# Peptides against a protein of PDB entry 4CIC: the designs that were tried, part 113

Target 1, 148 residues: chain A of PDB entry 4CIC
Amino acid sequence: KVSTKGHYGVQAMFDLAQHFGEGPVSLKSIAERQGLSEPYLEQLIAVLRKAGLVKSVRGAQGGYILAREPRDIKVGDIIRVLEGPIAPVESVSQDDPEHSLKFDFSVTKSVWEKVKKSIEEVLDSITLADMLKDAEEAQMAQGYMYYI
Target 2, 147 residues: chain B of PDB entry 4CIC
Amino acid sequence: KVSTKGHYGVQAMFDLAQHFGEGPVSLKSIAERQGLSEPYLEQLIAVLRKAGLVKSVRGAQGGYILAREPRDIKVGDIIRVLEGPIAPVESVSQDDPEHSLKFDFSVTKSVWEKVKKSIEEVLDSITLADMLKDAEEAQMAQGYMYY

## One batch from the design tools (peptide; made by RFdiffusion4, then SolubleMPNN)

Design b2_p20_6_s4 (from b2_p20_6, 10 letters changed)
Fold by OpenDDE base, seed 3:
Structure b2_p20_6_s4 (fold): chain B 148 residues (1-148), chain C 147 residues (1-147), chain A 20 residues (1-20)
Amino acid sequence: as target 1 above (148 residues)
Amino acid sequence: as target 2 above (147 residues)
Amino acid sequence: GKLDLGEDYIELGEPFKIEK
């Protein structure tokens, strides 16, 4: 399960990617399309903006745009900005003080590090441009199903 | 971060793997070696036993053993038993009712499915036997540093 | 299980409820 923050962040960024080159998108419109609360989206966008993934455009037709082209934004970049480093193994101990992992067994740690690395590789292999392409392909496939 | 349950489950199973062929291991001894509470370990072992990954041996020297050879138990098997299917995308919506993911965007879902698949592949590629080998190699490497 | 990529652990399944 991706954190809610990461999930919504990727959704918001994907929405901005879909409108890339069309000008600024309002938070309200993103929130409506993505099924997000506007206040929550505002918090996400603030973080993404600070990280330089999103730009704010001022004016009557103001809103937000991607700060970079969709091909230059990895899903991993979004997740790292919103959630920090992808799950270091060490924090398993914090949620249950009674079960403090006293023994960080090197071998078990290595398993989780492999999992982490795998996740990072996947997320870093997917750009917003890849997501746009996938969406287009999915729409075409659905469109073809209606014509048959 | 693996769930505490998954993490401790893998630790417990690894402990049993280290003692595989030596007879039953007491829960107390596993708990002590792995830094787990015995009651918590008992719950984990109960689930693992029910799933057929662990066997209980009765008697004065009773305890638990792996039900299969270490090479025949994947980390993924342990995790699936303890945690269920590795994170189906659908459950992202349940924890924040105010932010119900009304729109399961197919494209974003596909990203998480790829992540899930990657995790599964990794966990299914690692057996308890692999972990034993890694532990042995690590011990040898440490032993060579002292010489 | 939520894959919390931001927290130090990825929950691969439902959190194990330690029955006290």
Scores: peptide ipSAE 0.028, ipTM 0.782, DockQ to the pose 0.179; fails the geometry check
Fold by OpenDDE base, seed 2:
Structure b2_p20_6_s4 (fold): chain B 148 residues (1-148), chain C 147 residues (1-147), chain A 20 residues (1-20)
Amino acid sequence: as target 1 above (148 residues)
Amino acid sequence: as target 2 above (147 residues)
Amino acid sequence: GKLDLGEDYIELGEPFKIEK
């Protein structure tokens, strides 16, 4: 499972992508559309802003915009910003010395590295522009199902 | 991160694969070699046994063996047994109604489904036999670095 | 099981409740 943070972060960024070119979007509007709490969204947006994926616009029509075009933002970029490097294995908390992976068997590590690489490749292959396209296609498909 | 359970499960299964054909392996010996607590390993093995990936052998030389050949056990099989279906998104605990993913935006879901599929493909492409081979290759490479 | 993508985990599945 992608973390809630990653999921909501992608969702929020996707909302901003849908409004790209329309000017700044308020956090309130994003929160309402995406079913997120505004305080939670503020935290996400703060991180995304610091990473340069989102810009804050001041003024009466202030809010947030994507800092880059949707095609220039990968899902992987969002996830890395919010969650850090994709770690394939849950690091055994250093706090339980008895459960310290004493034998970092290189082989099992290799399996998880392959998983990590695969995840990264997928996430880096999907842009916000791709997501926009998928959304349009889904809407069209739903529209066609109502006509059948 | 694969859960600790998944990680240790694969590690335990790999240990059994390394001893495949040598007879039953005690939980104690697996625990010692893999740096696992025996009680934790007992829980893992119980699940793996119920799933038919491991067999219990009774007797003086009792212990556990792989129920199938290493080539017939995918890492994905182990993970599915221990963790269930690979879920790409952390289900927001139903207990926080305010954080319920109200809008299951089909598009974001699709992204995670792609991730899920990719993970499944990788895990299903790796068998315990592949891991054994990789271990042998790694040992050979280390052996060559010492010369 | 959680697939940890950084601090937050991708849960690869429901933790198997070992029925005691």
Scores: peptide ipSAE 0.030, ipTM 0.790, DockQ to the pose 0.115; fails the geometry check
Fold by OpenDDE base, seed 1:
Structure b2_p20_6_s4 (fold): chain B 148 residues (1-148), chain C 147 residues (1-147), chain A 20 residues (1-20)
Amino acid sequence: as target 1 above (148 residues)
Amino acid sequence: as target 2 above (147 residues)
Amino acid sequence: GKLDLGEDYIELGEPFKIEK
């Protein structure tokens, strides 16, 4: 399960991709379109900005833009920025010493590494440009359904 | 991150696979070998038993055995039993109404479905028999390093 | 972030700490 943070981060970045080339988009408008609270979106955008995936534009028509073209931003890049490295196994927090026996049997670790690698490959294979194309195709398919 | 439950469940099932054909294994012995608390293991085993992946044997030499051969149990089967269906996105628990806006944009949903499918394919491609083979190969590799 | 494989989450990275 991708965290709510990862999910909303991808949604926010996708919204910015849809408006790429149209100028800065306000956080309010992104929040409204994506069903996010503005304060939550501010936190996400701050992290994404610090990582160089988004830029802030100041002024009356200020807001946010993608720092790179949609084709140059992978979903995996967004997830790594927001969530860190894809970890297949929950690090048993050291705080419960009784459950902290990280008996990382080498064999079970290898299973989770395979899962991790597979997730990374999928997320790194999808760009914001791919998502834009998928959205366009979905919209075209809906348009044809109303004409039948 | 696979939950601790999924991780320990796979470890416990792997331990039972290593002893498959040797008779019932006590929960205590599994707990000791896998570094699990016995009470936690009891909870895991109860779920796995209910799902038909493990059987209990009663008596003085009682304990648990795999209900099927290691080749007939996928890691994906264990995870589905312990964790339910593989969900790529955290269901925003309804308890935070402000964050509960499941705005499932169709496009973002498709990304997570691809991730889900990929995870399922990996976990369904690995059996307990595959894990046993990997363990044997690893042990052989260590043996060659000392000679 | 946790990748939810059900009740159990695959963490794809550090959980987003909502800075208070």
Scores: peptide ipSAE 0.030, ipTM 0.783, DockQ to the pose 0.266; fails the geometry check
Fold by OpenDDE base, seed 5:
Structure b2_p20_6_s4 (fold): chain B 148 residues (1-148), chain C 147 residues (1-147), chain A 20 residues (1-20)
Amino acid sequence: as target 1 above (148 residues)
Amino acid sequence: as target 2 above (147 residues)
Amino acid sequence: GKLDLGEDYIELGEPFKIEK
């Protein structure tokens, strides 16, 4: 399961991918297009920048750009940066010691590891370039539906 | 991502599977073996019972049994009962309207749907019988390491 | 309820603490 952070992070990165090669994109513009709060986006972008997925560009037309080509950024990379390693099971809050996962039974752990692996494989199979292509195809399909 | 509820639910169901055919298992015994609190397990079992995955047996040797054979219970069934439909993305708490997923961009949605499908396929491919087999194989492997 | 994978959910990474 992807957190809200992961979801919005992928949206923000996808927005940057759509504008790749067009120059820096302002956080404001991303926030507006993606329906995100600017403060929230600032936090996301800070993490993504620190991880080297985005670059900050200074100046009057400053903002952010992808640090790599869309084809070189996997969704899995974004999620790992924002959320850390893909975990299949919810982190038991340490605050309820009675509900601490005391016994990670090896067999149940194996189930969750299989889930984790499956998620990782999916997310690592999708690049921002793939998402761009899908968006383009969807737009074309909508355009054709208006002509039919 | 599976919740703690899902995790413990699968553990509890697996415990019942290990004792399938041996008669009713007490919640206390499950809790002890699985490292769960009894009150928490009671809540889980209540949901599982309502969903028809477990049966309550009354009497001095009462407790719970699987309602179906281990081979007829998928991990996915357990998770769906306990957590509902497998969702790839966290439900944005309605409490922060500013952080409401306003724009489920179709493309991002597609990514999460792919993740969902993958999770479902995995969880639906694993039965309690498969888990029992895996446990048996693991025990045998440990036994052979001592030789 | 949908499998809620969020706060107490399988984080693919460390929970994003939104500093308030």
Scores: peptide ipSAE 0.028, ipTM 0.789, DockQ to the pose 0.208; fails the geometry check

Design b2_p20_7_s1 (from b2_p20_7, 14 letters changed)
Fold by OpenDDE base, seed 5:
Structure b2_p20_7_s1 (fold): chain B 148 residues (1-148), chain C 147 residues (1-147), chain A 20 residues (1-20)
Amino acid sequence: as target 1 above (148 residues)
Amino acid sequence: as target 2 above (147 residues)
Amino acid sequence: EIKKAQELTRLQRELEKELE
């Protein structure tokens, strides 16, 4: 599952993608459009900026922009930055040192690794550009429904 | 992500699969083998039993057995019973009624639906029988490394 | 006792929610 942090991070990045090429966007405007608290968004943007996915622009028309083109940012990149490596199961087992030594080929571990791999493949297959395209297609479909 | 409940549920079900055909297994023995607390396992087994994945056997050699053959139990079945439908993102949005009416084709929602579908496909592709086979193969591979 | 178990289950669900 994607954490709230990951979810809102993808929303914020998608908002920046929608405004890509239009110049810097204020955190306030992103927060308002995405229904996020500005303080929460500031924390997300700080992490995303540190990871090089977002750039801060200074000045009277300052704000944030994507640091790369939407096609060069995968959803998986955003999630990995915000949440770290995708873990399908919370590693309960790492803290108990005594069970460490057996090559516990936990067949259960292999199941979770398969799930992890599948999630990674999906998230790495979707770019912000793909999301923009999907949004455009959806808007066109809605526009057609109002004309009937 | 799979919850701790889902994780331990799969472990407990796998233990029962390993003993399938040998008769009923006590909760105590499962708990000991899987490193689970017995009270926690009791809660898991109660849910799994209610869902018809596990049967209780009464008597001096009482305990639990799989209600179906290992090949007829998917990991996805276990997870759905214990956790409910796989939700990729917690539904933050359902509680705000005012935003309900816009076909908010949240492109973000579609991303999470794709993730959900992928997880479901993986979990539904793995049976307890597949897990048993994988365990056997791993044991054989370890046996060969010692020679 | 039942309230504590419900609270633990709620906290576990909230933690599971944060980890989801």
Scores: peptide ipSAE 0.116, ipTM 0.751, DockQ to the pose 0.015; fails the geometry check
Fold by OpenDDE base, seed 2:
Structure b2_p20_7_s1 (fold): chain B 148 residues (1-148), chain C 147 residues (1-147), chain A 20 residues (1-20)
Amino acid sequence: as target 1 above (148 residues)
Amino acid sequence: as target 2 above (147 residues)
Amino acid sequence: EIKKAQELTRLQRELEKELE
């Protein structure tokens, strides 16, 4: 599962991708368009900036831009930055040391590793540029459905 | 992500698969082998039983067995029973209606749907029989490394 | 500022727990 943080992080990055080349976008405008709280978005953007996926631009027209072209940012890159390594199983919180997964069931681990690999492959196959293209295609399709 | 419930559910089902054909297995023995609390395992088994993946056997040698052969139980079936439909994104709890994902970003949804489909395909491609085979192969490989 | 960040981190942890 992708956390809410990962989900909203991808949305925020996609919003920045939609405005790529148009100059800096304010956090307020992203928050409004994406239905995010501005404080929450500030936290997301801070992490994304630290990871070098987003740049802050200072000045009267200041805000944020993608640090790289949309084609050079994979969804997997965003998720890894926000959530760390993709884990298919929630790490049992360390608080019950007695129920530590002592049984390294190599087989069960292998199942989850296969799931992990599959998720990584999917997320690494999708760029922000691919998402932009899909959005354009969807808008065109909706436009055609209104004319039929 | 698979929840702890899903993870331990697969472990418990795998334990039952390892003993398939040997008769009923006690929850206590499963709990001990899998490092699970017996009360937690009771809850898991209750759900799995209700879904028809496990059968309860009554008597002096009572316990639980797989309701179907290991080859007829996919990991995906176990996960769907324990967790419901595989969701790639945690559903934002409904409690903040204002931050309801009002923007049905069809594109973002499509990304998560692709992830979901990929997870489902993987989990539906693995049976308990496949897991048994992998375990045997791993044991043989370890046995060969010690010799 | 620090208090708001802590509150958001707490809310996030509570949300993570409810989703467990």
Scores: peptide ipSAE 0.105, ipTM 0.748, DockQ to the pose 0.014
Fold by OpenDDE base, seed 4:
Structure b2_p20_7_s1 (fold): chain B 148 residues (1-148), chain C 147 residues (1-147), chain A 20 residues (1-20)
Amino acid sequence: as target 1 above (148 residues)
Amino acid sequence: as target 2 above (147 residues)
Amino acid sequence: EIKKAQELTRLQRELEKELE
């Protein structure tokens, strides 16, 4: 499962991709378009910036831009930055030593590793450029529905 | 992500698969082998029983058995019973109307649908019988490492 | 009934998150 943080992070990065080449985008404008609170978006952008996926631009028209071209940013890169390594199982709190998942039963672990690998492969196969293309195709399809 | 409930549910079902054909297994014995609390396991088994994946056997040697053969139970079936439909994104609590995921932006949704499909395909490709086979192979491999 | 079990599981996850 992708967390809310991962979900909104991908939305914010996609918004920046849609405006790539148009200059810096304000957090306020991203928040408004994506239905996010500005304070929450500030936290997301801070993490993404620290990871080098986003750049801050200073000045009167300051804001944020993608640090790389949309084709060079995978969805998997965004998720790994925001959530860390893709874990198929939610980390059971290590603090109950009695519920030590001691039986890292090799077989159940292998199932989750297969799930992990599959998720990683999917997320690493999708770039922000692919998402832009899909959006354009969807808009064209909607445009054609208005002309019929 | 699979919840703790899904994880332990698969462990409990796998334990029942390992004992399939040997008769009813007590919750206590499953709990001990899988490192689960008995009360927690009771809750899991109740759900699994209601879904028809597990059967309760009454009597002095009472307990639980798989309701189907291990080959006829997919990991995906267990997860769907315990967690419901596989959702790639954690459901944001619907209760904040202001954080209405209104922009179900079709493109981001499509990404998550691809992830969902991939997870479902993997989990539906693995049966309890496959897990049993993998366990046997792992035990054989360990036995060969000690020689 | 399945909805109640999902709600209990959600509550357990929320409780586990509060304990982390």
Scores: peptide ipSAE 0.102, ipTM 0.746, DockQ to the pose 0.018
Fold by OpenDDE base, seed 3:
Structure b2_p20_7_s1 (fold): chain B 148 residues (1-148), chain C 147 residues (1-147), chain A 20 residues (1-20)
Amino acid sequence: as target 1 above (148 residues)
Amino acid sequence: as target 2 above (147 residues)
Amino acid sequence: EIKKAQELTRLQRELEKELE
């Protein structure tokens, strides 16, 4: 399961991709377009900036931009930055040593590893450029339905 | 992410698969073998029984059995019973209608639908019989390393 | 402001724990 953090992080990064090449975008404008609270978006952007996926621009036209071209940012990269490694099973907090998954049932672990690999393959196959293309195709399809 | 409930549910069902054909297994014995609390396992088994994946047997040798052969139970069936539909994104509780994902960004939704489909395909491709076979192969491989 | 954001994150984590 992708967390709310991962979900909204991908939305925010997609918004920045839509404005790529137009210059810096304000957090306020992203928050308004994506239906996010500005304080929540500030936290997400801080993490994404630290990871080098987003750049802050200072000045009168200050704001944020993608640090790379949309084709060079995978959805998997965004998720790994925001959530860490894609874990198929929620890591039972290692803190209770007694309920250590004593039976590292190698077989059950292998099931979750297969799920993990499948998720990683999907998320690493989708770039922000692919998402932009899909959005354009969807808009064109809607436009054609209005003309028919 | 699979919840702890899904994880332990698959372990409990796998234990029942290992004893399939041997008769009813007590919850106590499953809990001991799988490192689960008996009360937690009772809750899991109650859900699995209601869904028709497990049967309760009454009597002196009472306990639980798989309701179907291991080959007829997919890991995906177990997860869907315990967790509901495989949601790629944690359902933000529908309770705040104002924070309805207003922008059903069709594109973002499509990404998560692709992830969902991929997870479903993997989990539906693995049966309890496949897991039993993998366990046997792993045991044989360990046995050959000791000789 | 930072305290409120931390409190919301804490409440979300507590809610996630109650759903477990």
Scores: peptide ipSAE 0.089, ipTM 0.740, DockQ to the pose 0.014

Design b2_p20_7_s2 (from b2_p20_7, 9 letters changed)
Fold by OpenDDE base, seed 2:
Parts: structure tokens; sequence; C-alpha cells
Structure b2_p20_7_s2 (fold): chain B 148 residues (1-148), chain C 147 residues (1-147), chain A 20 residues (1-20)
């Protein structure tokens, strides 16, 4: 599962992508648009900034911007920054290393590695630019539904 | 992520698959082989039994068996029984249904639906029979390394 | 993380069932 942190991180990064090229966006405005608490968003943005996905702009029109173009930020990059490496299974405490040597453990591990790889492939195939395009297409589709 | 419940459930079901056709397996023996607590395994097996993936056999040689052949049990079936529908994201409390109507929510939702679909496709592509085959192949490979 | 959330929801559900 993607955590709440990953989910809201993608949502916040998507909001920044929608405003990319328009200048710095305030955390308050992102929080209001995305339904996030401002303090929680500050924590997310701090992590994203440290990872070089977001830049802080100082001044009267200060705020945050994407550090890279939306096409150069994968959803997988955001998730890896916020959650670390995609783990398909919770770390079962390998408290018994001897049981990890059993053949059965290797087979179950291979299942979870396949799941991990699949998740990574999906998340690495989606950029913020792809999300922007999907948003535009969905807005157009909704607009057409109201005109029919 | 798959929970500990899902992980151990697949492990327990795989143990039952390895003994499929040999008769009923005791929970104690599964627990010992798989490194699970017996009480925890009892809870898992109860859920799996209720879902019709496992059968209880009564008697002196009683225990549990797979209710279906290993080829007819997908990893996805085990996970769905133990964990319900595969949710790619934690249920963010939709405490504000009005925010769910925002366009941005729909796009992020579509990302997670793609992840969900991908996970489901992978887990539904793997049967307990596939896992048995992978185990046999890995045992052969280890056997050849020692020789 | 899918499962930590579900474990939390199931733990919450168990707490709710223990309160009824």
Amino acid sequence: as target 1 above (148 residues)
Amino acid sequence: as target 2 above (147 residues)
Amino acid sequence: EIEEARLKVEEERKREEELE
C-alpha cells in the first residue's frame, strides 16, 4: 500500500505541477486546494525539498515550485522519496534467520519481488506530466457531458 | 504492501500445497515448518477455511488440506480472502466527501487504480502450482551448486 | 503499507466490536 504520506505527497506534487511555470505556490493554497492540513503539508514539502523534488522560493511572492519539469518527475520518484524503497510486504521481523534459509521462504519472497517490480514499473511509468494530461482529458470529457 | 497476515497466509497455503495429496496436515507441523505461531496460524486457517480455500479433516490423522488443487488457487485469491480487495492506498478517511469531487482527486485516484490493477494482475497470474514449480526448480538449482 | 493501514482499520474495527 501507498501510505497516506505517499498519497498526499503525490497530491501536493500534482498541485505544484498544475501551477508549474506560474511561479511559487504557497503551502496554504496547496493545503486548501488539496484538503490537507498545512502543518502536515509542511512536513511533506520539507522531505520533498530535501530530496530535490521541490524548491523553496523566498520573497513576497515566495512559496514552492517543482525543482524539475513535471515530465521529469515520476510518481515512483515521489513515493521512493516519501516512503523509501517500495516494499511489497511489511518487514516481517526476520527474527529467525534460520527460517529465512528454508526453501519455502525463497519462493514466497519471489512472489513479493514480482509484486514489487510490477508496482515500480507502474509508478515509474507515470509522470506528473502524464497526470496533467489525464486531468485535461477528464476536464474536457466532463465539459462535453454537460453540453450534451 | 501485503500485510503480515497476507504474507503468512500465502506461506501457510504454500505449505499445504507442498503436502497436497499426502493427506491432512496438522497446524502444529505447518507452524513449525513456516516459523509461525500456532495460535496465529489458527486464526489464518479459520479465515481461509470459511472462504473455502482450506478444508478441515477430522480424526486421528486430522488436520487441514487445500480445498482446491494448487493450480486452482491464485495468490490473489488468498490475499483477497485475508485482506479483502487489494487497496493500493490506505483508506484516507474520506471525511470530506466534497474534496473527493475535486478533479485532482480523480487523477490521483486513477494512479492508484493503475497500481491496484497491476498488483491484481500479478497476484492473479501466480498459482500455488506455480509456486510449487518454482520451489522444485530452486531445489534443483541448489542441488547442482553443491555437486 | 497497504497492510499496515488494513491492520489499523482491523484494529479499529476490533476496538469498535469490543466497545459494542
Scores: peptide ipSAE 0.063, ipTM 0.763, DockQ to the pose 0.015; fails the geometry check
Fold by OpenDDE base, seed 3:
Structure b2_p20_7_s2 (fold): chain B 148 residues (1-148), chain C 147 residues (1-147), chain A 20 residues (1-20)
Amino acid sequence: as target 1 above (148 residues)
Amino acid sequence: as target 2 above (147 residues)
Amino acid sequence: EIEEARLKVEEERKREEELE
């Protein structure tokens, strides 16, 4: 499962992709458009900036921009930055060594590895550019429904 | 992500598959083999029984059996019974309608739907019989490394 | 937080069942 953090991170990055080439976008404007709290968005953007997916621009028209073109940012890259490696099973806290649940059952591990691989393949196949294209196509389809 | 409940549920069902045709298996024996607490396993088995994946057998040799052949039980069936529908995103508690985070961004929803579909396809492609076969192949491969 | 809340509710339910 993708966490709320991963979900909102993808939304924030998609908002920045929609404004790519228009210059720096304020966190306030992103928060308003995406229905996020500004403090929560600030935390997300800090992580994304540290990972080199977002750049901060200083000045009177300061804000944030994508550090790369939308085609060069995969959804999988955003998720890995915000959540770490895609884990198919919620990590049972490793801290109780005695109840080291022998996750060693090689067969169940192989099932979860297949799930992991499938999720990674999907998320790595979708770029922010693909999402922009899908949004444009959806908007065009809605526009045609109003003209029929 | 699969929850701990889903993970252990698949392990318990796999244990029952390994003993399929041998008669009823006690919860104690499953718990010991799978490294689960017996009370936790009892809760899992109760849910699986209610869903018709497991049967309880009464008597001196009482216990639990698979309700269907291992080939007729998908990993996806077990996960859906224990966790409900495969959700690619953790459901933000629906209870605050005002902070109904407009998950309505149609584009992000489509990404998560693709992830959901991919997970479902994988989990529905794997049966308990497939898992049994994989276990046998792994055991045979280890046996050849010792000789 | 939601899982922790579910775990807490389940622990409370177990405590109530043990007191009965």
Scores: peptide ipSAE 0.016, ipTM 0.744, DockQ to the pose 0.016
Fold by OpenDDE base, seed 5:
Structure b2_p20_7_s2 (fold): chain B 148 residues (1-148), chain C 147 residues (1-147), chain A 20 residues (1-20)
Amino acid sequence: as target 1 above (148 residues)
Amino acid sequence: as target 2 above (147 residues)
Amino acid sequence: EIEEARLKVEEERKREEELE
């Protein structure tokens, strides 16, 4: 499962992608548009900035921009920055090494590794540019439904 | 993410698959082999039994068996029984319907739906019989490395 | 803050349920 942090991180990055090329966006405006608390967004943006996905711009029109083009940012990159490696299972403390369960553990682990790989493949196949395109297509489809 | 409940549920079901055809297995023996607490396993087995994946056998050799053949039980079936529908994102309360965010919400939702579908496809492609086969192959491979 | 508090309470509840 993607955490709330990952979910809102993708939303915030998508908001920055929608405004890419328009100049710096204020945290306040992102927070208002994405329904995020400004303090929470500040924490997310700090992590994303440290990872080099976002840049801070100083000045009278100060704010944040994407550090790379939307096509060069995968959803998987955002998730890995915010959550770390995709773990398909919540960390069951592997603490009891001794018992004969090594073999069954390997097969069950292989199932979760297959799930992990599948999630990674999906998230690495989707860029912010793909999301922008999907948004444009959805807006066009809605616009056509209001004219009928 | 699969919960601890889903993870241990798959382990318990796999243990029952390894003993399929040998008769009923006690909860105690499953708990010992899988490193699970017996009370926790009792709760898991109760849910799995109610869903018709496990049967209780009464008598002197009482215990549990798979209700279906290992080939007829997908990992996805076990997860859906224990956790419900696969949710790729923790439920963000969709509570604020009013703002212009409807569109951005739809695109982000589509990403998570793609992730969900991918997880479901993987988990529905793996049966307990596939896991048994993988276990046998892994044991054979280890046996050959020692000679 | 309210959601972080809710998540913390839910994590604490899960920890309590795992300890029982």
Scores: peptide ipSAE 0.017, ipTM 0.747, DockQ to the pose 0.016
Fold by OpenDDE base, seed 4:
Parts: C-alpha cells; sequence; structure tokens
Structure b2_p20_7_s2 (fold): chain B 148 residues (1-148), chain C 147 residues (1-147), chain A 20 residues (1-20)
C-alpha cells in the first residue's frame, strides 16, 4: 500500500506540474487546491526539496516549482522519495532467524518481490506529464458532455 | 502494502499446501514451522476457515487442511480474504468532498487503480501449487550447490 | 491509528535530524 504521505505527495507534485512554467506556487495555494493542511504540505515539500524534485524560489512571489520538467518525474520517483523503496509487505520483524525454515521464507519472499516489481513498473511508467495529459483529456470530455 | 496479517496468512496457507494430502495439521506445528505465535495463527485460521479456504478436522489427530487443492487457491484469494479488496493506497478519509478539485482526484485515482490492477494480476497469477513448485525447484538447486 | 502512525514517523524524522 502507498501511504497517505505518498498519496498526498503525488497530489502536491501534480499540482506543481499543472502550474509548471507559470512561476513559483505558494504552499497555501497548493494546500487549498489539494485539500491538504498547510503544515502537512510543508513537511512533504521539505522532503521533496531535499531530494531535488522541488525547488524553492525566494522573493515577494516566493514559493515552489518542480525542479525538473513533468516528463522527467515519474510517480515512482515521488513514491521512492517519500516512502523509500517500495516494500510490498510491511517489514515483518525478522527477529528469530534460527528456527524459521529459510526455504519457506524464500518462496514467500519471491511472491512479494514479484508484487514489488509489478508496482515499480507501473509507477515508473507514469510521469507527471502523463498525468497532465490525462487531466486535459478528462476536462475535454467533461466539456463536451455539458454541450450536449 | 500487504499487511503482516496477509504475509503470515500466505505463509500459513503455504504450510498447509506443503502438507496437502498428508491429513490434518495442528496449529502448533504450523506455528513452529512458520515462526508464528499460536494465538495469532488461530486468528488467521479462523478467518481463512470462515472464508472456506481451510477446513477443520476433528478427532485425536485433529487440525486443519486446505479446503481446496493448492492449484485452486490463488495468493490473491488469500489476501482478499484476510485484508479485503486490494487497496493500493491507505484509505484517505474523503472527509471534505466540497473543495477538492474533483478532477485532480480523478487523475490521481486512476494512477492508484492502475497499481491495484497490476497487484491483483500478479497475486491472481500465483497459486499455492506454483509456490510448491518453486519450493521444490529451490530445494533441488540448494542440494546441487552443496555438492 | 493514523494519528499514532503520523506521530511515530515524525519522531523518527526528529531522531534522524538530531543524529546528523
Amino acid sequence: as target 1 above (148 residues)
Amino acid sequence: as target 2 above (147 residues)
Amino acid sequence: EIEEARLKVEEERKREEELE
């Protein structure tokens, strides 16, 4: 599962992608559009900035911008920055290594590795640019439905 | 993420698959082999039994068996029974429906739906019989490395 | 439960920042 942190991080990054090229966006404006608390968004943006996905712009119209073009940011990049490596299973404390049949653990591990790989492939196949395109297509489709 | 409950549930079901056809297995023996607490395993088995994936056998050699052949139980079936529908994202409380740009929510939702579908496809492609085969192959490979 | 998980992540983050 992607945590709420990962989910909201993708939303915040998508908001920045929608405003890419328009200059810096305030955290307040992102928070309002995405239904996030500003303090929570500050924490997300701090992590994303440290990872080099977001840049801070100083000044009277200060705020944040994407550090790269939307096409150069995968959803997988955002998730890996916020959540770390995609773990398909919550870390079961490997406390007692001695008595567990190492073999059974190996087979179950392989199942989770297949799940991990599949998630990574999906998330790495989707860029912020793809999300922007999907948004534009959905808006056009809605616009046509109101004129009929 | 699959919870620890899903993880241990798959381990317990795999243990029952390894003993399929040998008769009922005690919860104690499963717990010992899989490194699980017996009380925790009882909870898992109760859910799996209610879902019809496991059968209880009564008697002096009582215990549990798979209710179906290993080939007829997908990993996805086990996960859906233990965790419910595969949710790629933890349920964000959709509390404030009014001000959220419905559109942005739609695009992000589509990303998670793609992830969900991919997870379901993987988990539904793996049966307990496939896991048994993989185990046998891995044992053979280890046996050859020690020679 | 969500609030407790949030608090734990924030505590871990503070510990990592104090160790740098």
Scores: peptide ipSAE 0.015, ipTM 0.745, DockQ to the pose 0.016

